# Peptides against a protein of PDB entry 9IZ0: the designs that were tried, part 12

Target 1, 345 residues: chain A of PDB entry 9IZ0
Amino acid sequence: ITCLGSNGHTYKQLVKGGNDDLRQDAVMEQVFEQVNGFLRSYRKTSQRNLSMRTYKVIPLALKTGVIEWVQDTIPLGEYLDSAHKVYHPKEWSLSTCRKLIAEKQMEDLETRLKVYDLVCRHYRPVFRHFFLESYADPVQWFTTQTNYARSTAVASVLGHVLGLGDRHGQNILIDKTSGEVIHIDLGIAFEQGKKLPVPECVPFRLTRDVVDGMGITGVEGVFRRCMEFTLETLRREEDSLLSVLEVLRYDPLFSWLISPLRRMKKQKMQLENFNQPESGNITTDASRDPKIQRNNVSGESEAERAILKVRQKLSSTLSVEASVGELIRIAQDPSYLALMFCGWS

## One batch from the design tools (peptide; made by RFdiffusion4, then SolubleMPNN)

Design b1_p8_6_s3 (from b1_p8_6, 6 letters changed)
Fold by OpenDDE base, seed 5:
Structure b1_p8_6_s3 (fold): chain B 345 residues (1-345), chain A 8 residues (1-8)
Amino acid sequence: as target 1 above (345 residues)
Amino acid sequence: DSLREAAE
């Protein structure tokens, strides 16, 4: 829908209707705005304009809301599929790579590692070309690549701390003007990604293409330093962040648990949207939401466990540098990446 | 469904 604002500007808006609860997205965007306040207040993050890019979400009902249309963006996955066909036309297709990983999903770690390595040799990263194509001016190129590395660093720390899941290439937008990342579909948080039939075992998305976009320094440049400054800010503001999350503990509308049906639907969509390009209107008649009497006691205990897990991730037991170093290591480790679902890479 | 695919 296009709306005319009271200021005379036209705004594109997405009206989302269906089975998705936009309240979780709206709450996570509110948490990001509070964190952006902390990042603006701290000198090391403010001097670098570190922020999580946000978008407006207005829930109208349980299953209906209005979302801001993020202008001048492209999904990371859409760009990568298109760019790979142009720059590496002799390599394997994304569909071939996904099929090979999926066929070995039930095999041992050694077999999955061999297939992951084989796929990596036949599907090389291309995301560096986004910056080379989009920005002919060297100053704009350097600025946008720097903004990409900065925004990815903030999103990686926040994604780890808040336990964001479902970070596939279609849920990460790239701003074509600034080079910044925008995370969408925030419906898996507080480590609920580990409860998927294929568990998410990495702290955030740091695939070969995500690193290739950082340029010649990869993770060892702007990215690592901006992760460190972001984590230092969040550790400093731990009590403030936990206070924001405690308000959500008492929100009867906030769901700390992924429903079994939503879990199965997301996993099925992750498998099916990658296997068939056909526009099948799957009218999932999800009319039978069983009235699982959510005993309030079970919701409170999951909220408490989630907040305790956030506190544990903000622990000063390790230095900021050591903590960031370990997160980067795990996020790039083939032994973890080979265990991910076939659509992760 | 990415929020974008729901818009197309």
Scores: peptide ipSAE 0.008, ipTM 0.566, DockQ to the pose 0.100
Fold by OpenDDE base, seed 4:
Structure b1_p8_6_s3 (fold): chain B 345 residues (1-345), chain A 8 residues (1-8)
Amino acid sequence: as target 1 above (345 residues)
Amino acid sequence: DSLREAAE
């Protein structure tokens, strides 16, 4: 929809209806605004203008809301698919790569690593070209690439700490003006991504293309240092962050668990992304109502477990540098990336 | 997909 503002400007907005509960997105955006407060208060993060990019979410009903249309953005996955066709026209298509990974989904780790390595050799990173194409001025190029590395670092730490799931390339927008990342579709949090049909095994998305966008330094320099400063800030503000999450514990509208419907929707989308439409009537006999053993795991027990897990991720047992080093290592580990839906790009 | 499905 297009709305006329009281200021006489027209604003494009997205009306989302159906099975997605925008209340979770709205709540996560509120958490990000609080964290942005902490990042502004701490000298090391404030001096670098570190922030999680946010967007406005207005839930109108249980399953309907209005989302701010983030102008001048492109989904990372949309850019990458287009750029691979331009820069590597002789390499494999995204569909070929997806198919080969899917065909080995039920195989052992060794077999999955072999196919992941094979895909990686035939689908090389291209995200560096986003900055080279978009910014003719060297200062703008450097600034936007720096902003990308900074915003990705903040989003990576927050994504890990809050256990953000479903971090595929279509749920990460790139701002074409600033180079910053905007994370969207926040309805999978608190490690509920591990309960997806293809479990998320990485703490955040740090695939080869995500790294390629950081330029020649890769994860070293701006990205690593900004992760360290962000994690240092969150550890300092642990009690403040936990207090924000405790308010959500008592919100009857906040779901600490992935809904069965959302899990099924994500399962269907994963299957559809693997199958070209050969017209096989897979009569999904929807009649198998999985007896949802409502294990009455009280919503309180899941909230408590989620908050405990956030506290554990903020633990000072390891240095900030050691913790960030381990997170970067795990996020880039082929043994985890080979298990992902699209871990190569 | 999530933004495209919501823009359609």
Scores: peptide ipSAE 0.008, ipTM 0.554, DockQ to the pose 0.101
Fold by OpenDDE base, seed 2:
Structure b1_p8_6_s3 (fold): chain B 345 residues (1-345), chain A 8 residues (1-8)
Amino acid sequence: as target 1 above (345 residues)
Amino acid sequence: DSLREAAE
């Protein structure tokens, strides 16, 4: 929809209807705004303008809401597929890579690693070209690439701490003006991504293309340092962050568990992205949602476990540098990336 | 589905 604002400007907005609960997205955006407050208050993060990019979510009902259309953005996955066709026209298609990974999904780790390595050799990173082609001015190029590395660092720390899942290339927008990342579809949080049909094994998305966008230094420089400063800020504000999450524990609208419907939808989308059958309007008759009696006791126990995991991730047992070093290592480990749906780009 | 694919 297009709305006319009281300021006379027209704003595009997305009306989402169906089975997706936008209340989780709205709550996660509120958590990000609180974290942005902490990042603004801490000298090391404030001096670098570190923030999680947010968007407005207005839940209207259980299954409907209005989402801000983030202007001048492109999904990372859309850019990468297009750019790969331009810069590497003789390499494998994304569909070929997906098919080969899927055909080995039930195989052992050694077989999956061999297929992942094969895919990686036939699908090279291209995301550096986003900055090189979009910004003719060297200062603008350097600024936008720096903003990308900074915003990706903040999103990576927050994504790990809050256990954000479903971080595929279509759920990460790139701002064409600033180079910043915008994470969307926040309804898989608190490590519920591990309950997906393909479990998420990495703390955040740090694939070869995500790293290629950081330029020649890769993870070593702006990205690593900004992760360290972000984690240092979150450790300092641990009690404040936990207090925000405790409020969510008592929110009857917030779900600490992935819904069975959302799990099934994600499973179908994973399968349908392999089988392009023709445009059959599968009107999923949404009528038979079994009344999942929310046993309040199960929800509270999951919330408590989620908050405990957040506290554990903020633990000062390891230095900030050691913790960030381990996170970066795990996020880039082929043994985890080979297990993912799209770990190669 | 990205929020964008849900818009199309």
Scores: peptide ipSAE 0.008, ipTM 0.569, DockQ to the pose 0.123
Fold by OpenDDE base, seed 1:
Structure b1_p8_6_s3 (fold): chain B 345 residues (1-345), chain A 8 residues (1-8)
Amino acid sequence: as target 1 above (345 residues)
Amino acid sequence: DSLREAAE
């Protein structure tokens, strides 16, 4: 829809209906606005204009709402698929890479690592080209690449602290004007990604292409330092952040758990990627359904556990530098990345 | 599904 604003400007908006609960997105956007307040208050973050990019979400009902149309954006995954075909036309297709990883999803870590390393050799990163193609002026190129590294650093710290899941390439938009990242579809938070059929094992998305977009320094320099400044700010504002999350504990509309429907949809999508009809009688021994004990863990007990995990992630037991160093290490570790869903790479 | 896949 197109809405006329009170300022006389027209705004394109997306009306979303269906199974997605936009209330979770709206709540996460409110948390991001509070965090943006903290980032503006501290010298080290304010001097760098560090912020989480937000978009307006207006929930209208249980499963319907209006979302701001983020202009001049492209999904990271859409750019990467297109750019890979241009820059590496002799390498494997994304579909081939996904198939190979999916076929080994039930295998041991050693087998999955071998397949991941094989895929990595036949599907090289291309995201550096986004900045080279989009910005002919060297100053604009440097500025937008710097904005990307800064924005990705803030999103990585917040994504870890809030336990944001489902950070595949379609859920990360790139602003073509600023180079900043915009995270969308925020309905998997507070480590509920670990409850997916393929558990999320990394703290945030730091794939080879995400690093390639940072340019020649990779994670070293702007990205690492901006993660450190962001985490330092969040540790100082721990009580303020926890107070915002405690309000959500009492929101009857906020779900601290991944919905059974969303889990089943993700499970089905994961299984459909396996069910290309090669005629092999793979007796799926469906008998190893892990008895998910329906512990009727009250929504309150899940909220309390979520808040305790946020507090634990903000702990000053390790230095900011040591904590960021460990997060960057884990997020890039092939032993964790090879365990991710085939659509993650 | 991304917010964008719901717009297509």
Scores: peptide ipSAE 0.008, ipTM 0.572, DockQ to the pose 0.124

Design b1_p8_6_s4 (from b1_p8_6, 6 letters changed)
Fold by OpenDDE base, seed 2:
Structure b1_p8_6_s4 (fold): chain B 345 residues (1-345), chain A 8 residues (1-8)
Amino acid sequence: as target 1 above (345 residues)
Amino acid sequence: DALLEGAL
């Protein structure tokens, strides 16, 4: 929809309807705004303008809402597919890479690693070109690449702590003006990504293209230091963050579990992206949801387990530097990336 | 220099 604001400006808005619950997205955006408060209050993070980029979500019903259309953005995955065709026209297509990974989905880890390495050799990173193409001025180029590394660091720490899943390249927008990342479709949180048909085993997305966007230093510079400052801030504000999450424990509208329907939809989208060019609105009349008697007792136990995992991730048992070092290592580990749907880009 | 010190 297009709305005329009281300021006379025209705003595009996304109306989402069907089977997606926007209440989780709206709640996660509220958590991000609270975290942004902590990042503004702490000297090391405020001096760097560290923030999680947010967008407005207004749930209207159980399966309908309005989302802010984030202007001047592009999905990371859309840019990467387009840029790869330009910069590497002799390399494999994204569809070829996806097919080869899918054909080996049921094979052993060694076979999957060999196919992942093969795909990586025939699909090289291109995301550095986003900054080189978009910003002719060296100061703007450096500023936007720095903002990308900073925002990716914040999103990586916060995504790990909150257990954000479904972080594929279509759920990560790049702001063409600032270079910052915007994470969308927040309906997979608190490690429910591990319950997807293809389990998410990485703490956050740190693929070769995500690293390529950080420039010559890769993870060893702005990104690592901004992860450290973000994690230091979240550890300092642990009780405040946990208090915000405890409010969600009692929200009957918040789901600590991936719904079976959402799990099946994500499974179908993973399979359909393999098997069909073009056709047809399948209006699946999902009017017969069997009455899942929400045993309130099961929901509370899942919320408690989720909050306990957040607390565990904020533990000071390891230094900030050691914790960030291990997170970066795991997020880049080929043994986990080879298990993912699109771990190579 | 100052932009690099603010970035790090």
Scores: peptide ipSAE 0.006, ipTM 0.459, DockQ to the pose 0.017
Fold by OpenDDE base, seed 3:
Structure b1_p8_6_s4 (fold): chain B 345 residues (1-345), chain A 8 residues (1-8)
Amino acid sequence: as target 1 above (345 residues)
Amino acid sequence: DALLEGAL
């Protein structure tokens, strides 16, 4: 829909209805607004304009709401698929790469690593070209690439701390004006990504293309330093952040668990990617409903476990530099990446 | 379709 604002401007809005609960997205956006308050209060983060990009979410009912349309954006995955065809037209298609990873999804780690390495040799990063194409002025190019590395660093720390899942390239928008990342579809949080049919084993998305967008310094430049400043700020504001999350414990509308319907939808989407044969009606008899053991784990006990995990991730047991170093290592480790869904490579 | 894009 398009709405006329009281200021005389027209605003495009997405009306979402039917199967998706926007209450979790709205809550995560409120948490990001509070974290942005913390990032503005500290000199190291405020001097760098460190923020999580936010958008407005208005839940209207259990399965209906309005989302702000983020203008001048492109999904990371849409850009990467188009750019790879232009810059590497002799390399493998994304569909070929996904098929090869999918065919080995049930194999051992060694076999999956060999296929992941093979795919990596035939599908090279291209995301550097986004900045080279979009910004002819060297100052704009440097500024937007810096904004990308900064916003990715904030989103990576915050995504790890809050356990934000489902971070595929369509759920990450790039702002064409600022170079900043915008994370959308926040309905998998508090490590519920580990409960997906293919578990999310990395703390955040740091694929080869995500690193390629950071330019010649990769993770060792602006990105690492901005992760350190963000984590330092979140550790200082631990009690404030935990107090915001404790309010959600008493929200009867907030779900600390992935809904069975959302899990099944993700399972179906993951299976449909394994089951593209060229030609053949296989009526998959959907009659094996796996008896979802209703472990009557009280919603309060799941909230308490989620908050405890946030506290553990904010622990000062390791230095900020050591913690960020380990997060960056794990997020790029082929042994974790090769275990991910074929839509994470 | 939207859930697939952006692995590699």
Scores: peptide ipSAE 0.021, ipTM 0.610, DockQ to the pose 0.309; fails the geometry check
Fold by OpenDDE base, seed 4:
Structure b1_p8_6_s4 (fold): chain B 345 residues (1-345), chain A 8 residues (1-8)
Amino acid sequence: as target 1 above (345 residues)
Amino acid sequence: DALLEGAL
């Protein structure tokens, strides 16, 4: 929809309806606004303008709401698919890569690693070109690439700490003006991404294209240092962050678990993203409802487990630098990336 | 220096 504001400006808004509970997205945006408060209060993070980019989410009903249309953005995955066709027209298509990974999804790790490496050799990173294409001015180019690395660092730490899942390239927007990342569709949190049909095994998305956007320094420049400052801030504000999450424990509207319906929807979308339609009616007989043993684990016990996992991720057992170093290592490890839906870009 | 210290 397009709304006319009281200021005379027109605002695009996304009306989302049907099967998505926007309350999860709205709550995660509120958590990000609180974290942005912590980042503004800390000298090391405020001096760098570190923030999680947020957008407005207004739940109207259980399955309907309005989302702010983030202007001047593009999904990372949309840019990468288009740019790859331009810069590497002789390499494999995204569909070819997806098909090869999907065909080996049930194979052993060694076979999956071989196919991942093969895909990586025939699908090279292109995301550096986003900044080169968009900004003719060297100062603007450098500023936007720096903003990208900063915002990606904040989002990576927060994504890890909150266990944000479903971080595919369509759920990460790039702001064409600032170079900042905006994470959307926040309804997979608190490690529920590990319960997806293709489990998310990485702490955050740090694929080759995500790194390529950071320019020549890759992860060892602005990104690593901004992750360190972000994690240092979150460790300092641990009790404040946990207090915000404890409020959500008592929110009867908040779900700490992925709903069976949302899991099934994400399963279908994953299968549809693997299968570009050659026109074949695969009537998947939806009649095999696996009897989800409703272990009536009280929603309270799952909230407690989620908060305990957040606390564990904020642990000072390792230095900030060591923790960030390990997170970056795991997020780039081919052994985890080869398990992902699109770990190569 | 100050721009690099602010960027890093």
Scores: peptide ipSAE 0.007, ipTM 0.504, DockQ to the pose 0.017
Fold by OpenDDE base, seed 1:
Structure b1_p8_6_s4 (fold): chain B 345 residues (1-345), chain A 8 residues (1-8)
Amino acid sequence: as target 1 above (345 residues)
Amino acid sequence: DALLEGAL
């Protein structure tokens, strides 16, 4: 829809309806705005204009709402699919790579690592080209690549601390003007990604293309340093961040658990991508509901566990540098990446 | 389709 603002300007907005609960997105955006307050108050982060990019989400009902249309953006995955065809036209298609990973999804780690390495040799990173294509001026190129590395660092720390899941290429927008990342579809948080049929094993998305966008320094430049300053800020403001999350514990509309319907939809989408339709009428009698013991784990007990995990991730047991070093290592480890869903390639 | 763009 297009809305006329009280200021006389027209604003494009997305009306979302169906099975997606925008209340979780709206709450996560509120948490990001509070964190942006902490980042503005701390000298090391404010001097670098470190922030999580936010957008407005207005839930109107249980399954409907209005989302701000983020102008001048492109999904990371949409750019990468188009750019790979241009820069590497002799390499494997993304569909070929996905098929090979999917065919080995049930195999041992050694077999999955061999397939992941094989795919990596036939599908090279291209995301550096986004900055080279979009910015003719060297100062704009350097500025936007720096903004990308900064925003990705903030999003990586926040994504880890808040346990954001489902960080595939369509859920990460790139601002074509600033080079900053914008995370969308925030409906998997507090490590609920680990409860997916294929568990999310990495702290945040740091694939080869995400690193390629950082330029020649990769993770060892602006990115690592901005992760360190962001984590230092969040550790300093731990009590303030936990107090914001405690308010959500009492929100009867906030779901600390992935919806069984959303879990089933993600599971069905994972299974439908395995089945090319060989035309065989198998009436699979949907009457074997495995007795999911409805352990009435009170929503309160899951909120308490989520807040405890946030506190544990903010622990000062390791230095900021050691903690960031370990997060970067795990996020790039082929042993974890090869275990991910074929949509994390 | 949107779910699969993530890993590579």
Scores: peptide ipSAE 0.018, ipTM 0.604, DockQ to the pose 0.325; fails the geometry check

